# Peptides against a protein of PDB entry 5A53, part 69

Target 1, 230 residues: chain A of PDB entry 5A53
Amino acid sequence: LVENVKQALFIPGQSCNKNLHDIMVDLSALKKPDMKRFNRKNDIHPFEDMSPLEFFSEKNDCSLMVLMTSSKKRKNNMTFIRTFGYKIYDMIELMVADNFKLLSDFKKLTFTVGLKPMFTFQGAAFDTHPVYKQIKSLFLDFFRGESTDLQDVAGLQHVISMTIQGDFQDGEPLPNVLFRVYKLKSYKSDQGGKRLPRIELVEIGPRLDFKIGRIHTPSPDMVTEAHKKP

## One batch from the design tools (peptide; aimed at target 1 D61 F84 L140 R144)

Design b2_p30_4 (made by RFdiffusion4)
Pose (drawn by RFdiffusion4):
Structure b2_p30_4 (pose): chain A 225 residues (1-189, 195-230), chain P 30 residues (1-30)
Amino acid sequence: LVENVKQALFIPGQSCNKNLHDIMVDLSALKKPDMKRFNRKNDIHPFEDMSPLEFFSEKNDCSLMVLMTSSKKRKNNMTFIRTFGYKIYDMIELMVADNFKLLSDFKKLTFTVGLKPMFTFQGAAFDTHPVYKQIKSLFLDFFRGESTDLQDVAGLQHVISMTIQGDFQDGEPLPNVLFRVYKLKSYKSRLPRIELVEIGPRLDFKIGRIHTPSPDMVTEAHKKP
Amino acid sequence: SSSNGVNSPEEMEKALEEVEFFEEFFEENM
């Protein structure tokens, strides 16, 4: 009854550069094998016209899309896009800070591609705040991959960790979201003792513009059997 | 087809239970 794994399409915008492309490549690796990359630049402005994104979603059968854009006003801009029936469901701009680390900045470890990642979300706002609830929903939908009733413990290889940069009060600017990826190591003490090793990429997301779905689309996208 | 970009409610509930589990498990065993 459940749907196939959501496919991701990574799209370099007109203003995409090499540094932003490196971020796309390393992040896209976490999505393998359910991922496609475009090589050319495309003049796409999601908050002015959504039509091209809906077109690419239909013709490539990708319900998850990431547009790469950079200006001084919005540097290293990653616009995450989800579609329902090839129409836009929601959008959020996540801009990468300059303190980012790529896969090259971390010791390369053995890594089995295509395993179900583990998630940890740190921050009470991930459950109560509308903006951060969307981000939690986005990254859970984006990277969880295959849904299954069966889990091999040996397959528990890596964790995707997302942390809000400190608590905050209403009215203040929204804190960044800290995106981290760790590989698990376990030792004997039955329950194992768990340690973590960072494998990257390391990304600090600055929150930008947001598009939310209408109540009618929420009803259809979240309709129960 | 990958025409839908969101989880169904039942699938989301199950995924969130897994996330809660691993948060509690790592808090106790790290």

Design b2_p30_4_s1 (made by RFdiffusion4, then SolubleMPNN; from b2_p30_4, 10 letters changed)
Fold by OpenDDE base, seed 1:
Structure b2_p30_4_s1 (fold): chain B 230 residues (1-230), chain A 30 residues (1-30)
Amino acid sequence: as target 1 above (230 residues)
Amino acid sequence: SSSNGVLSPEEEEKLLKEVEAFEKFLKEYS
């Protein structure tokens, strides 16, 4: 069964700067080989007009898109878009905090391109709060990759960790989501005659703290259509 | 075709089970 791996399109907006470009390159590397990047800037404002993104979705056969923009109000903004039938399903703005680290800031480790990353989610709100549930769904969908017959979790090379930065109450600003990427190392430890596998997580980057911005949610009709089995 | 950008409920459930299994694995072997 050829799982239809979703393709992602990374789009530099008109306000895309060097930092955002570097972040785009590093984050998109995690989506290889199922990724396209535009080299040219495009003047797109998805919360004002979605039609250009729908056009790009159809033209490039990409159901996942990331728009890179920056302004005084929305610095280092990554707008994540999902489409259904080349129509906008949902969108979320995730602004990268200034404390970001690129892949070049970490020790270069070899990994196999195309392996499905494992995920960890830290924070109860990922299961209960609508916004964090959407983020969880988005990232699981975005990086699901090819189904590997690798039954051995220890054989998986990449771990994406997402953590909600602290507790919050109703009416408070939503805490940032801490995005971290690790390489999983497994080794046999002979401790005390029990051959228990030991694992180590080595951070490989990028390191991104996401501030949550604007959100677009699908209509009930779109949800119904998207959940229909073909 | 990459026309469907949404996980089916069945696919989402499968992925969530994988997450739970992996989190359990990390707790056991970290």
Scores: peptide ipSAE 0.456, ipTM 0.906, DockQ to the pose 0.725
OpenDDE base, seeds 2, 3, 4, 5: peptide ipSAE 0.431, 0.047, 0.021, 0.438; ipTM 0.896, 0.601, 0.438, 0.893

Design b2_p30_4_s3 (made by RFdiffusion4, then SolubleMPNN; from b2_p30_4, 11 letters changed)
Fold by OpenDDE base, seed 5:
Structure b2_p30_4_s3 (fold): chain B 230 residues (1-230), chain A 30 residues (1-30)
Amino acid sequence: as target 1 above (230 residues)
Amino acid sequence: SSSNGVLSEEEYEKLLEEVKAFEEFLAKHS
């Protein structure tokens, strides 16, 4: 079964800065080969008018989009958009905190393009809270897709870890999501004549702390249609 | 506590266990 890997389109907004561009380059590298990037800035305001994004989704055959914008109120903002039938399904603003690290900040390791990551999620809210459930769904959809083939498993080289930064109560600001990328290293431990496989994780970047911003949720009708497997 | 965004030792160990379980799943289905 050829997994229908969703294509991603990265779009620099008019307010895209150098930091966001660098983040875009590094994050999009994890989505290769199933990624396109625009080189030109586009004046798009998705929470005011979604039509330009729907147009880009259709024109580029991309069901995933990331809009890169920055303002005083929404610094280093990555708006993640999903479409269904080239119509907006959902959107979420994830603002990258200033403590971000790029791939260049880590030890360069050999990486095979096109392998799907393993995901780990830390925090009960990823399974219970609507916003964190959306984030979990989004990132799984973005980097791994809906199905996990045995081939994806055989080629496991890296792990994406997503952690909710602390506990929160109802009515409190939602904690950041800590995005980390690790490469798996297999060592043969020579402990006591039994070569036990030892796995180590090495952070490879990027390192991103996401502050949650505005959200657009799908209509119940779109949810029903999107879950209808053709 | 400045949550340095680094996995705790416990979270790291749990992640390693999940990775191992995944590798075992791999090995059984390869």
Scores: peptide ipSAE 0.093, ipTM 0.686, DockQ to the pose 0.042
OpenDDE base, seeds 1, 2, 3, 4: peptide ipSAE 0.091, 0.050, 0.050, 0.024; ipTM 0.674, 0.622, 0.637, 0.568

Design b2_p30_5 (made by RFdiffusion4)
Pose (drawn by RFdiffusion4):
Structure b2_p30_5 (pose): chain A 225 residues (1-189, 195-230), chain P 30 residues (1-30)
Amino acid sequence: LVENVKQALFIPGQSCNKNLHDIMVDLSALKKPDMKRFNRKNDIHPFEDMSPLEFFSEKNDCSLMVLMTSSKKRKNNMTFIRTFGYKIYDMIELMVADNFKLLSDFKKLTFTVGLKPMFTFQGAAFDTHPVYKQIKSLFLDFFRGESTDLQDVAGLQHVISMTIQGDFQDGEPLPNVLFRVYKLKSYKSRLPRIELVEIGPRLDFKIGRIHTPSPDMVTEAHKKP
Amino acid sequence: VKKYSILTDKELEEDKELEDFFKFLMEFSE
């Protein structure tokens, strides 16, 4: 009954550069094998015209899309896009801070591609705040991959950690979201003792513009059997 | 056209159980 794994399409925008491309490559590796990359630059402006994104979603059968854009106003801009029936469901701009680390900045460890990641979300706002609820929903939908009734404990290899940069009060600017990836190590104490090693990429997301779905589309996208 | 829902109840339950299990093991390791 459940749908196939959602495919991701990574799209360099007209203003995409090498540094932003490196971020795309390393992040896209976490999506393997359910991922495609475009090599050329495309003149796409999602908050002016959504038509091209819907077109690429249909012709490439990708319900998840990431546009790469950079200007001084919005530097290292990653626009995360989800579609329903090849129409836009929601969009959010996540801009990467300059303190980012790539896979090259971390010791390369053995890594089995295509395993179900673990998630940990740190921050009460992930459950109550509309903006952060969307981010939690986005990254769970984006990277969880295959749904299954069966889980091999040996397959529990890495965790995707997302932390809000401190608590905040209403009216203040929205804190950044800290994206971290760790590999698990376990030792004997039955329950194991768990330690973590960072493998990257390390990304601090600055929150930009947001598009939310209409109530009608929410009803169809979240319809229950 | 093909339709892919955002998340189902089944997927949310699976990931929640794994997250709680991981946090439990992290607390235990203290």

Design b2_p30_5_s1 (made by RFdiffusion4, then SolubleMPNN; from b2_p30_5, 16 letters changed)
Fold by OpenDDE base, seed 1:
Structure b2_p30_5_s1 (fold): chain B 230 residues (1-230), chain A 30 residues (1-30)
Amino acid sequence: as target 1 above (230 residues)
Amino acid sequence: PKKYPVLTDYEKEQVEKEEKFLLELLEFSK
């Protein structure tokens, strides 16, 4: 059973600034056409009260939400929220480092809205560490788009690459996740043989280094309910 | 309709196949 594409709601918080707004616009472009953005700032503090987000999830029929906030302690903070039955399932704070690049910093390339990305995850922790497993799950869920039975390679125009920045040990701060977006450029091999087309990856942006912040994990009961096949 | 908060097993399998395909393509392009 392939579910309908999950819709995302991007919410500027009260502390959303120009940089965060620009980041929001560029990141949300990857979710088009399955994305809504609020134009007004909303005073939401999801780790204090989740009820406003649950209300927005239901009202807008969006199971994915991103809250844009910034403070001295949590600069350029993107809180990613997933809901199940319009109730909060999980949340994670991902703070964008100051070295970010916008789409305008890259060569403008033709991009077809709605095509599926391919994903690459670099770092063993994406499969073993609970936090990075959640991040992997989140981004796959967020940007995968429509599930099709046919691997239409023609429908795959870009790659989302996520890399854990270095090794870490238990008790150390979790390394940043490097978010990169590439367009696939295929070249016909000039030499007439059965050679696979030459593929080049061209970075298209945005370029975001995510610092991991606070996390909310679902209750065991909610996990069980979410995994029940209808 | 209840939207699952995670990818289905089928969706995960498709993602893995696509990732493998991409890696193979990139190896041939080096």
Scores: peptide ipSAE 0.254, ipTM 0.796, DockQ to the pose 0.668
OpenDDE base, seeds 2, 3, 4, 5: peptide ipSAE 0.249, 0.232, 0.094, 0.175; ipTM 0.795, 0.775, 0.688, 0.750; seeds 2, 4 fail the geometry check

Design b2_p30_5_s2 (made by RFdiffusion4, then SolubleMPNN; from b2_p30_5, 17 letters changed)
Fold by OpenDDE base, seed 3:
Structure b2_p30_5_s2 (fold): chain B 230 residues (1-230), chain A 30 residues (1-30)
Amino acid sequence: as target 1 above (230 residues)
Amino acid sequence: PKIYPPLTDYEIEEVEQEEKFLLSLLEHSK
């Protein structure tokens, strides 16, 4: 079954501000062409009532959603939502720290729309800790795009890097996740006989440090249903 | 209705293989 590429819906909440809007535009650019954005603010509180999000998921045929809200308690909050059968599967609040950088803060590099990113995850907790495992799964699911044959390495133009900011112990606050985007530059080393391509990583943005907020996890029954191969 | 399941463990393993490959490329580019 060739599953269609998962579509993402970006939703400005009622408290969406200019900074969040700019972040939304830049982050959603990485999801083109598989992205929709609402132009109007919507009064949605996903941790109080999930029904509006389920409605939007079904109506727009988007299994991925991002709600943009901001408050004193949850500043620059991006709520990432996944649906299964247009029902909420999981949610996570990722609050963008004030030190964010937009695409305009970096040297403008041409980017081909629709190319599959490579991913790097730095931190053992991405494989062991439930919250970071969810984040890893989410971002892979969100940006994977079309399944390209492994042979089309030639089509890999950018890397999404996610790093856990430091070590932590049980019971401590979860460290931020550092989101970085790099473009791969291949230089033909014209020096001596063996042209080993030199690969350089150039940061292209956006640069986002995510503070982890509230989380909704699926029920065990929903996990079982979601993993059933049709 | 289109059902979009979350990533399977198999799909995660595929990505991990891609990551290992990428890391190998980065190590060889140094």
Scores: peptide ipSAE 0.257, ipTM 0.781, DockQ to the pose 0.649
OpenDDE base, seeds 1, 2, 4, 5: peptide ipSAE 0.257, 0.256, 0.128, 0.206; ipTM 0.783, 0.789, 0.697, 0.762; seeds 1, 4 fail the geometry check

Design b2_p30_5_s3 (made by RFdiffusion4, then SolubleMPNN; from b2_p30_5, 17 letters changed)
Fold by OpenDDE base, seed 2:
Structure b2_p30_5_s3 (fold): chain B 230 residues (1-230), chain A 30 residues (1-30)
Amino acid sequence: as target 1 above (230 residues)
Amino acid sequence: PKIYPPLTDYELEEVEKESKLLEALLEFSK
C-alpha cells in the first residue's frame, strides 16, 4: 500500500500576528500541494486540550498540523503536531527567533512545486539526543512528499538544511535549530575533459532559527502500534 | 480511515541515504 502523501494543516491561533502569518505562508509554500491553511484564528491550546486538534486532523484529513501562536513567554511559536489515526502522536514547540528571513528577502528563483526536497542534518545530537531525533523525524516526515521509487536525481531541486547551533552538555539548555532552504544550481562546466557538473547551493528562504519549547511524546503503546507494518 | 504512521527508522534511513548522496554530489562538485 503506497500511503498517500501526508497533508499538513496550518492553523493560526488566537494570538497569531502578521509576522507569524508571513512565516506560515512561506513555510507552507514548501509543502505545496499537500497543504491546507485556515484563514480564521482558532483558540487552541494543545498542551491543555488536544481534542480540537484531533478533530481538525480528522475533519481535514491532515496528519500533520502546525499551530501558530505568540506570547511574551513563547514568541513566534510554531507547534508542530503529528497524528496517528487522527489521534495526537507527538507535539513540539519551535519558536522562531526575531532574525527570521522571508522568501521576499531572497532572490526570486524559479521553483517547481511538488518536488521532493533533499535533507541535511548537521549535529551529532540529531542521531543521539531524543529531542533532536524527534525534530529530525518530524521534518523528514513533514517534507518527504511522494516516495518515488526512481531516485530521479534530475528531480532534486532544493535542500532543507537543519543545523544544531553549537555544542551542549547534558543538563544545559538545548541549542537552537537553524532551518535553511537552498536551491541546487547546476552549471555546465564547459571547461575541457571531465564534464563534472558544478553544483552550487543558493539560499532561497525562509530562514528560521528555532528555539525548542515544550514537547509531547507518544506512549510506548502508541509507538508500537504506529510502527506496525501493515 | 487513513492511518498515517510516523516515519519508521527504515524510512528515515532511506531519506538519509538521499541526503548522503546529495552531500557526495556537492563534494564532487567542488
Scores: peptide ipSAE 0.290, ipTM 0.810, DockQ to the pose 0.730
OpenDDE base, seeds 1, 3, 4, 5: peptide ipSAE 0.298, 0.259, 0.220, 0.265; ipTM 0.813, 0.789, 0.772, 0.796; seed 1 fails the geometry check

Design b2_p30_5_s4 (made by RFdiffusion4, then SolubleMPNN; from b2_p30_5, 13 letters changed)
Fold by OpenDDE base, seed 3:
Structure b2_p30_5_s4 (fold): chain B 230 residues (1-230), chain A 30 residues (1-30)
Amino acid sequence: as target 1 above (230 residues)
Amino acid sequence: KKFYPPLTDKELEEIQKLEDLLLALLEFSK
């Protein structure tokens, strides 16, 4: 059974501020048309009680959720949540650093809504370290959209780059993940030979540096159930 | 009931192969 495209629900928490709201609007624009946003603040603490999020997942038919909160300890915090059967599968806190840039900070370029972005991951830890593997899986799952037929490659317009900021050793704090969004610009080379078109990447925003916070991982039993092909 | 399972390791590998091919094409276009 091919299930429908996963929908994302963006939820302002009680401590959501203007900056987080603006970030939410810009990031959620990349998920259109498969996105819903709440317009009211909700008092949710997912690491204390997950039940409200499971309720919202089922009620709105959204398997992906993003909770926007801010505190002294966790400033500009985006909690990314995935569900399986409307139960919490995994969660990760990604705190946006103060040096963020919004779409309005870049030259406005037209883009087609609903096209899937291509991802690039820079850093070996995305394939080896459990936390960065979870981040890679999360973002690919979040932006996958409709199943790509070969025809979708012909419509490639956006590239999302995720980079681990520097090397780290075991026991050290995990480096930030640098989130960048680019538009592919094709130039017709007028020079008479069958030259491959020159492709350039133009940054379009938003620009986000993510600090990694708290993580919830599924139980081994839940992993087994989630990967059982029906 | 819809379940929306997370991506499998096999699906991740298939996506990565396509990305690697596209990156190679971009490098040749420079």
Scores: peptide ipSAE 0.488, ipTM 0.881, DockQ to the pose 0.620
OpenDDE base, seeds 1, 2, 4, 5: peptide ipSAE 0.262, 0.246, 0.253, 0.454; ipTM 0.807, 0.796, 0.808, 0.872

Design b2_p30_6 (made by RFdiffusion4)
Pose (drawn by RFdiffusion4):
Structure b2_p30_6 (pose): chain A 225 residues (1-189, 195-230), chain P 30 residues (1-30)
Amino acid sequence: LVENVKQALFIPGQSCNKNLHDIMVDLSALKKPDMKRFNRKNDIHPFEDMSPLEFFSEKNDCSLMVLMTSSKKRKNNMTFIRTFGYKIYDMIELMVADNFKLLSDFKKLTFTVGLKPMFTFQGAAFDTHPVYKQIKSLFLDFFRGESTDLQDVAGLQHVISMTIQGDFQDGEPLPNVLFRVYKLKSYKSRLPRIELVEIGPRLDFKIGRIHTPSPDMVTEAHKKP
Amino acid sequence: SFEELMKEHNEAEKYYEENYLKTGIEKMKE
């Protein structure tokens, strides 16, 4: 009954550069094998016209899309896009800070591609705040991959960690979201003692513009059997 | 610890299952 794994399409915008492309490559690696990359630049402005994104979603059968854009006003802009029936469901701009680290900045470890990642979300706002609830929903939907009733413990290889940069009060600017990836190591103490090693990429997301779905589309996208 | 990590992960799995977002693509190919 459950749908196939959602496919991701990474799209360099007109203003995409090499540094932003490196961020795309390393992050897209976490999505393998359910991922496609465009090589050319495309003049796409999601908050002015959504039509091209819906077109690419249909013709490439990708319900998850990431547009790469950079200006001084919005530097290293990653616009995450989800579609329902090839129509836009929601959008959020996540801009990468300059303190980012790529896979090259971390010791390369053995890594089995295509395993179900683990998730940890740190921050009470991920459950109560509308903006951060969307981000939690986005990254769970984006990277979880295959749904299954069966889990091999040996397959528990890496964790995707997302942390809000400190608590905050209403009215203040929204804190950044800290995206981290760790590989698990376990030792004997039955329960193992767990340690973590960072493998990257390391990304600090600055929150930008947001598009939310209508109640009608939420009803259809979240309809229960 | 192992229990803390599995608890937090299971909470994320539960949250995902309760809020499963459908693509609707299968209906569009019908």

Design b2_p30_6_s1 (made by RFdiffusion4, then SolubleMPNN; from b2_p30_6, 16 letters changed)
Fold by OpenDDE base, seed 4:
Structure b2_p30_6_s1 (fold): chain B 230 residues (1-230), chain A 30 residues (1-30)
Amino acid sequence: as target 1 above (230 residues)
Amino acid sequence: SYEELMAKNQEAEDFLKKNYLSSGREEKKK
């Protein structure tokens, strides 16, 4: 079965800075080999004109895109875009808080390229609230794709954890999403004659706290077309 | 705070340990 792994394109916007570039490099490393990065800045404003993104989606055969921009109003902004048939399906702005950590801030561990992560989601709103449901869907789609074979679990080396930062009520500002990446370490514990595998989690980075920004949602018709299995 | 961030990471780690150990046992039973 040819895994229909979605390809990602990372695009530095005109306002991309060193911090966003470093975050882009580290986050895209988790998507290898199924990623491309532009080395040049592109003047793209996706909430004003989506046409350049549709063009890049088609030209690069990428159904996932991440645009890196920074402004006074939207500092360290990562706009995540999904396309269907090279047309914009949805978009979400996720602004990285200043407390971020890069891979260089963690102990370097050996990592096998191309293994799919396990996911965990902490917070009931990931299943109930439309924005957090979109975030959950986006990150699952971004890093796992559509097909998880049993073979992917046998090769499991890392976990992506996404946590909603606190409770909220209707009409309140949406809490941040805490993005964490852990490597699984399996130890043979000889404690008590039962070789129970002891699993330890080691944070490997990057560490990102996402503030939610603007959202573009697909039309009901686009949702229906995107869920039609060929 | 940094302490709140560390607490949330620990909660996530504990959740992962609990659920991964449970799922890894289910896969060994198949």
Scores: peptide ipSAE 0.020, ipTM 0.454, DockQ to the pose 0.034
OpenDDE base, seeds 1, 2, 3, 5: peptide ipSAE 0.019, 0.019, 0.016, 0.016; ipTM 0.423, 0.397, 0.424, 0.403

Design b2_p30_6_s2 (made by RFdiffusion4, then SolubleMPNN; from b2_p30_6, 12 letters changed)
Fold by OpenDDE base, seed 1:
Structure b2_p30_6_s2 (fold): chain B 230 residues (1-230), chain A 30 residues (1-30)
Amino acid sequence: as target 1 above (230 residues)
Amino acid sequence: SYEELMAANAAAEKYYEENYLYSGREELKK
C-alpha cells in the first residue's frame, strides 16, 4: 500500500495580515497541486481547541494544515498541523521573522508544478533533538510530493534547504530554522573525465527564518498507530 | 557539490521512508 500524496490546507486565521497572506500564497505554491486555501478568515485557536482543525481535516481530506495568525507575542505565526485519522497528531508554531523574502523578491524562474524537491537539512539537532526531528519530519511530509522514478538530475528542479541557525546548549532558546528554496542548475562538466555535472543553486524563494513557538506532540499510542502500515 | 547534495537528499529520503507517518485517512483504510 502506497499512500497518495498528502494534501495541505492553508487557513487564514482571524488575525491573518497581508504579509502572512503573501507568505501563505508563496509557500503554498511549492505544495501545488496538492493544496487548498481558504479565502475566508477563521477564528481558530488550536492550542485552546483543536476541534475546528480536526473538522477541517476531515471535511477537506487534508492531513496537513497551516494556520496563519499574527499577534504582538506571535508575529507572522504559521502553525503547522498534521492529523492522523483526522485527529490532531502534532502541531508546531513557526513564526516568520521580519526579514522574509517573497517569490517576487527573486528573479522569476520557471518552476514546474508538482516536481519532487530535493531536501537538505543542516544541523546535527535535526537527527538528535526532538523538536528539530519533528520539524524535519513535518517538512518532509509537507513537501515530498509524488515519488517519481525520474531520479534523473533533469527532473529534479529545486532544493528545499533547512538550516538550524547556530549551535545551542540544553536550556537555551532553540535557534531559528532557516528555510531556503533553490533552483538546481546543472552544467555539463567536460573537465577531467568526471561524469558528475557541475551544479549551481539559485535561490528562488520564499526565504523564511522560522522562530519556533509552541508545540503539541502526539501520545505514544498515536505515534505507534501512525507508524503502522495499514 | 552535486555528490553532497545527492547524498543529503538520499539521507532525507531514507529518513522519510524509515519514519513514514501514515495519514490514517479513510481511503487508505479500505
Scores: peptide ipSAE 0.633, ipTM 0.923, DockQ to the pose 0.719
OpenDDE base, seeds 2, 3, 4, 5: peptide ipSAE 0.630, 0.628, 0.627, 0.621; ipTM 0.917, 0.915, 0.923, 0.912; seed 5 fails the geometry check

Design b2_p30_6_s3 (made by RFdiffusion4, then SolubleMPNN; from b2_p30_6, 15 letters changed)
Fold by OpenDDE base, seed 4:
Structure b2_p30_6_s3 (fold): chain B 230 residues (1-230), chain A 30 residues (1-30)
Amino acid sequence: as target 1 above (230 residues)
Amino acid sequence: SYEDLLAAHKAAEDYLEENYLSSGLEELKK
């Protein structure tokens, strides 16, 4: 089953600023061609009323959405939304820290549109903690694209790295998630013994440190339904 | 070969894991 590539819709909120717009442009470039962007600001408050997002999901045939908002409490906030059957499945606020870097901050490596990323997740909590499990699931779902047949492995040139920034205990604030994108360069190792290709990773951007905000978890019924449909 | 690509993928993961764990975020900047 060729899983249909999930389409993403990027929505500037009413409070979307220039920085968020630039971040949106760069992050959405990684999702090309499976991405739409609204040019107009939309007054959406997903944790107050989710109905506008469900409407946009259906109207645009997008099961992934990102709402860009900014406030004093939630600066550079990217709300990631997933839908199932055009109904809200889950939501998570990821606030971009001020130390972000855009694609323009890196050497212009030719970004090939449509390349499938490899993923790496650093931190045990990605497999154990509900919030980080949701983040891992979200980013895999967001950027994985079409299932690679063995032949498409040759096209794996990008690595998306997500790292939990430090250890934490129960009841402590959740550490940031460090989002990094690398280009993989593979060199034939001329060194006779180790058949392993020499690999070089070059950061290509964007560089985003995500502070975790509010979360909406799926209902048990929706989880069951989402697992039933292949 | 596919095996070479898989090896490259693993080596990339290992490299990332090693560099993120050992040298902190700073050496990935060099």
Scores: peptide ipSAE 0.119, ipTM 0.652, DockQ to the pose 0.030
OpenDDE base, seeds 1, 2, 3, 5: peptide ipSAE 0.036, 0.026, 0.021, 0.061; ipTM 0.527, 0.526, 0.587, 0.604; seed 1 fails the geometry check

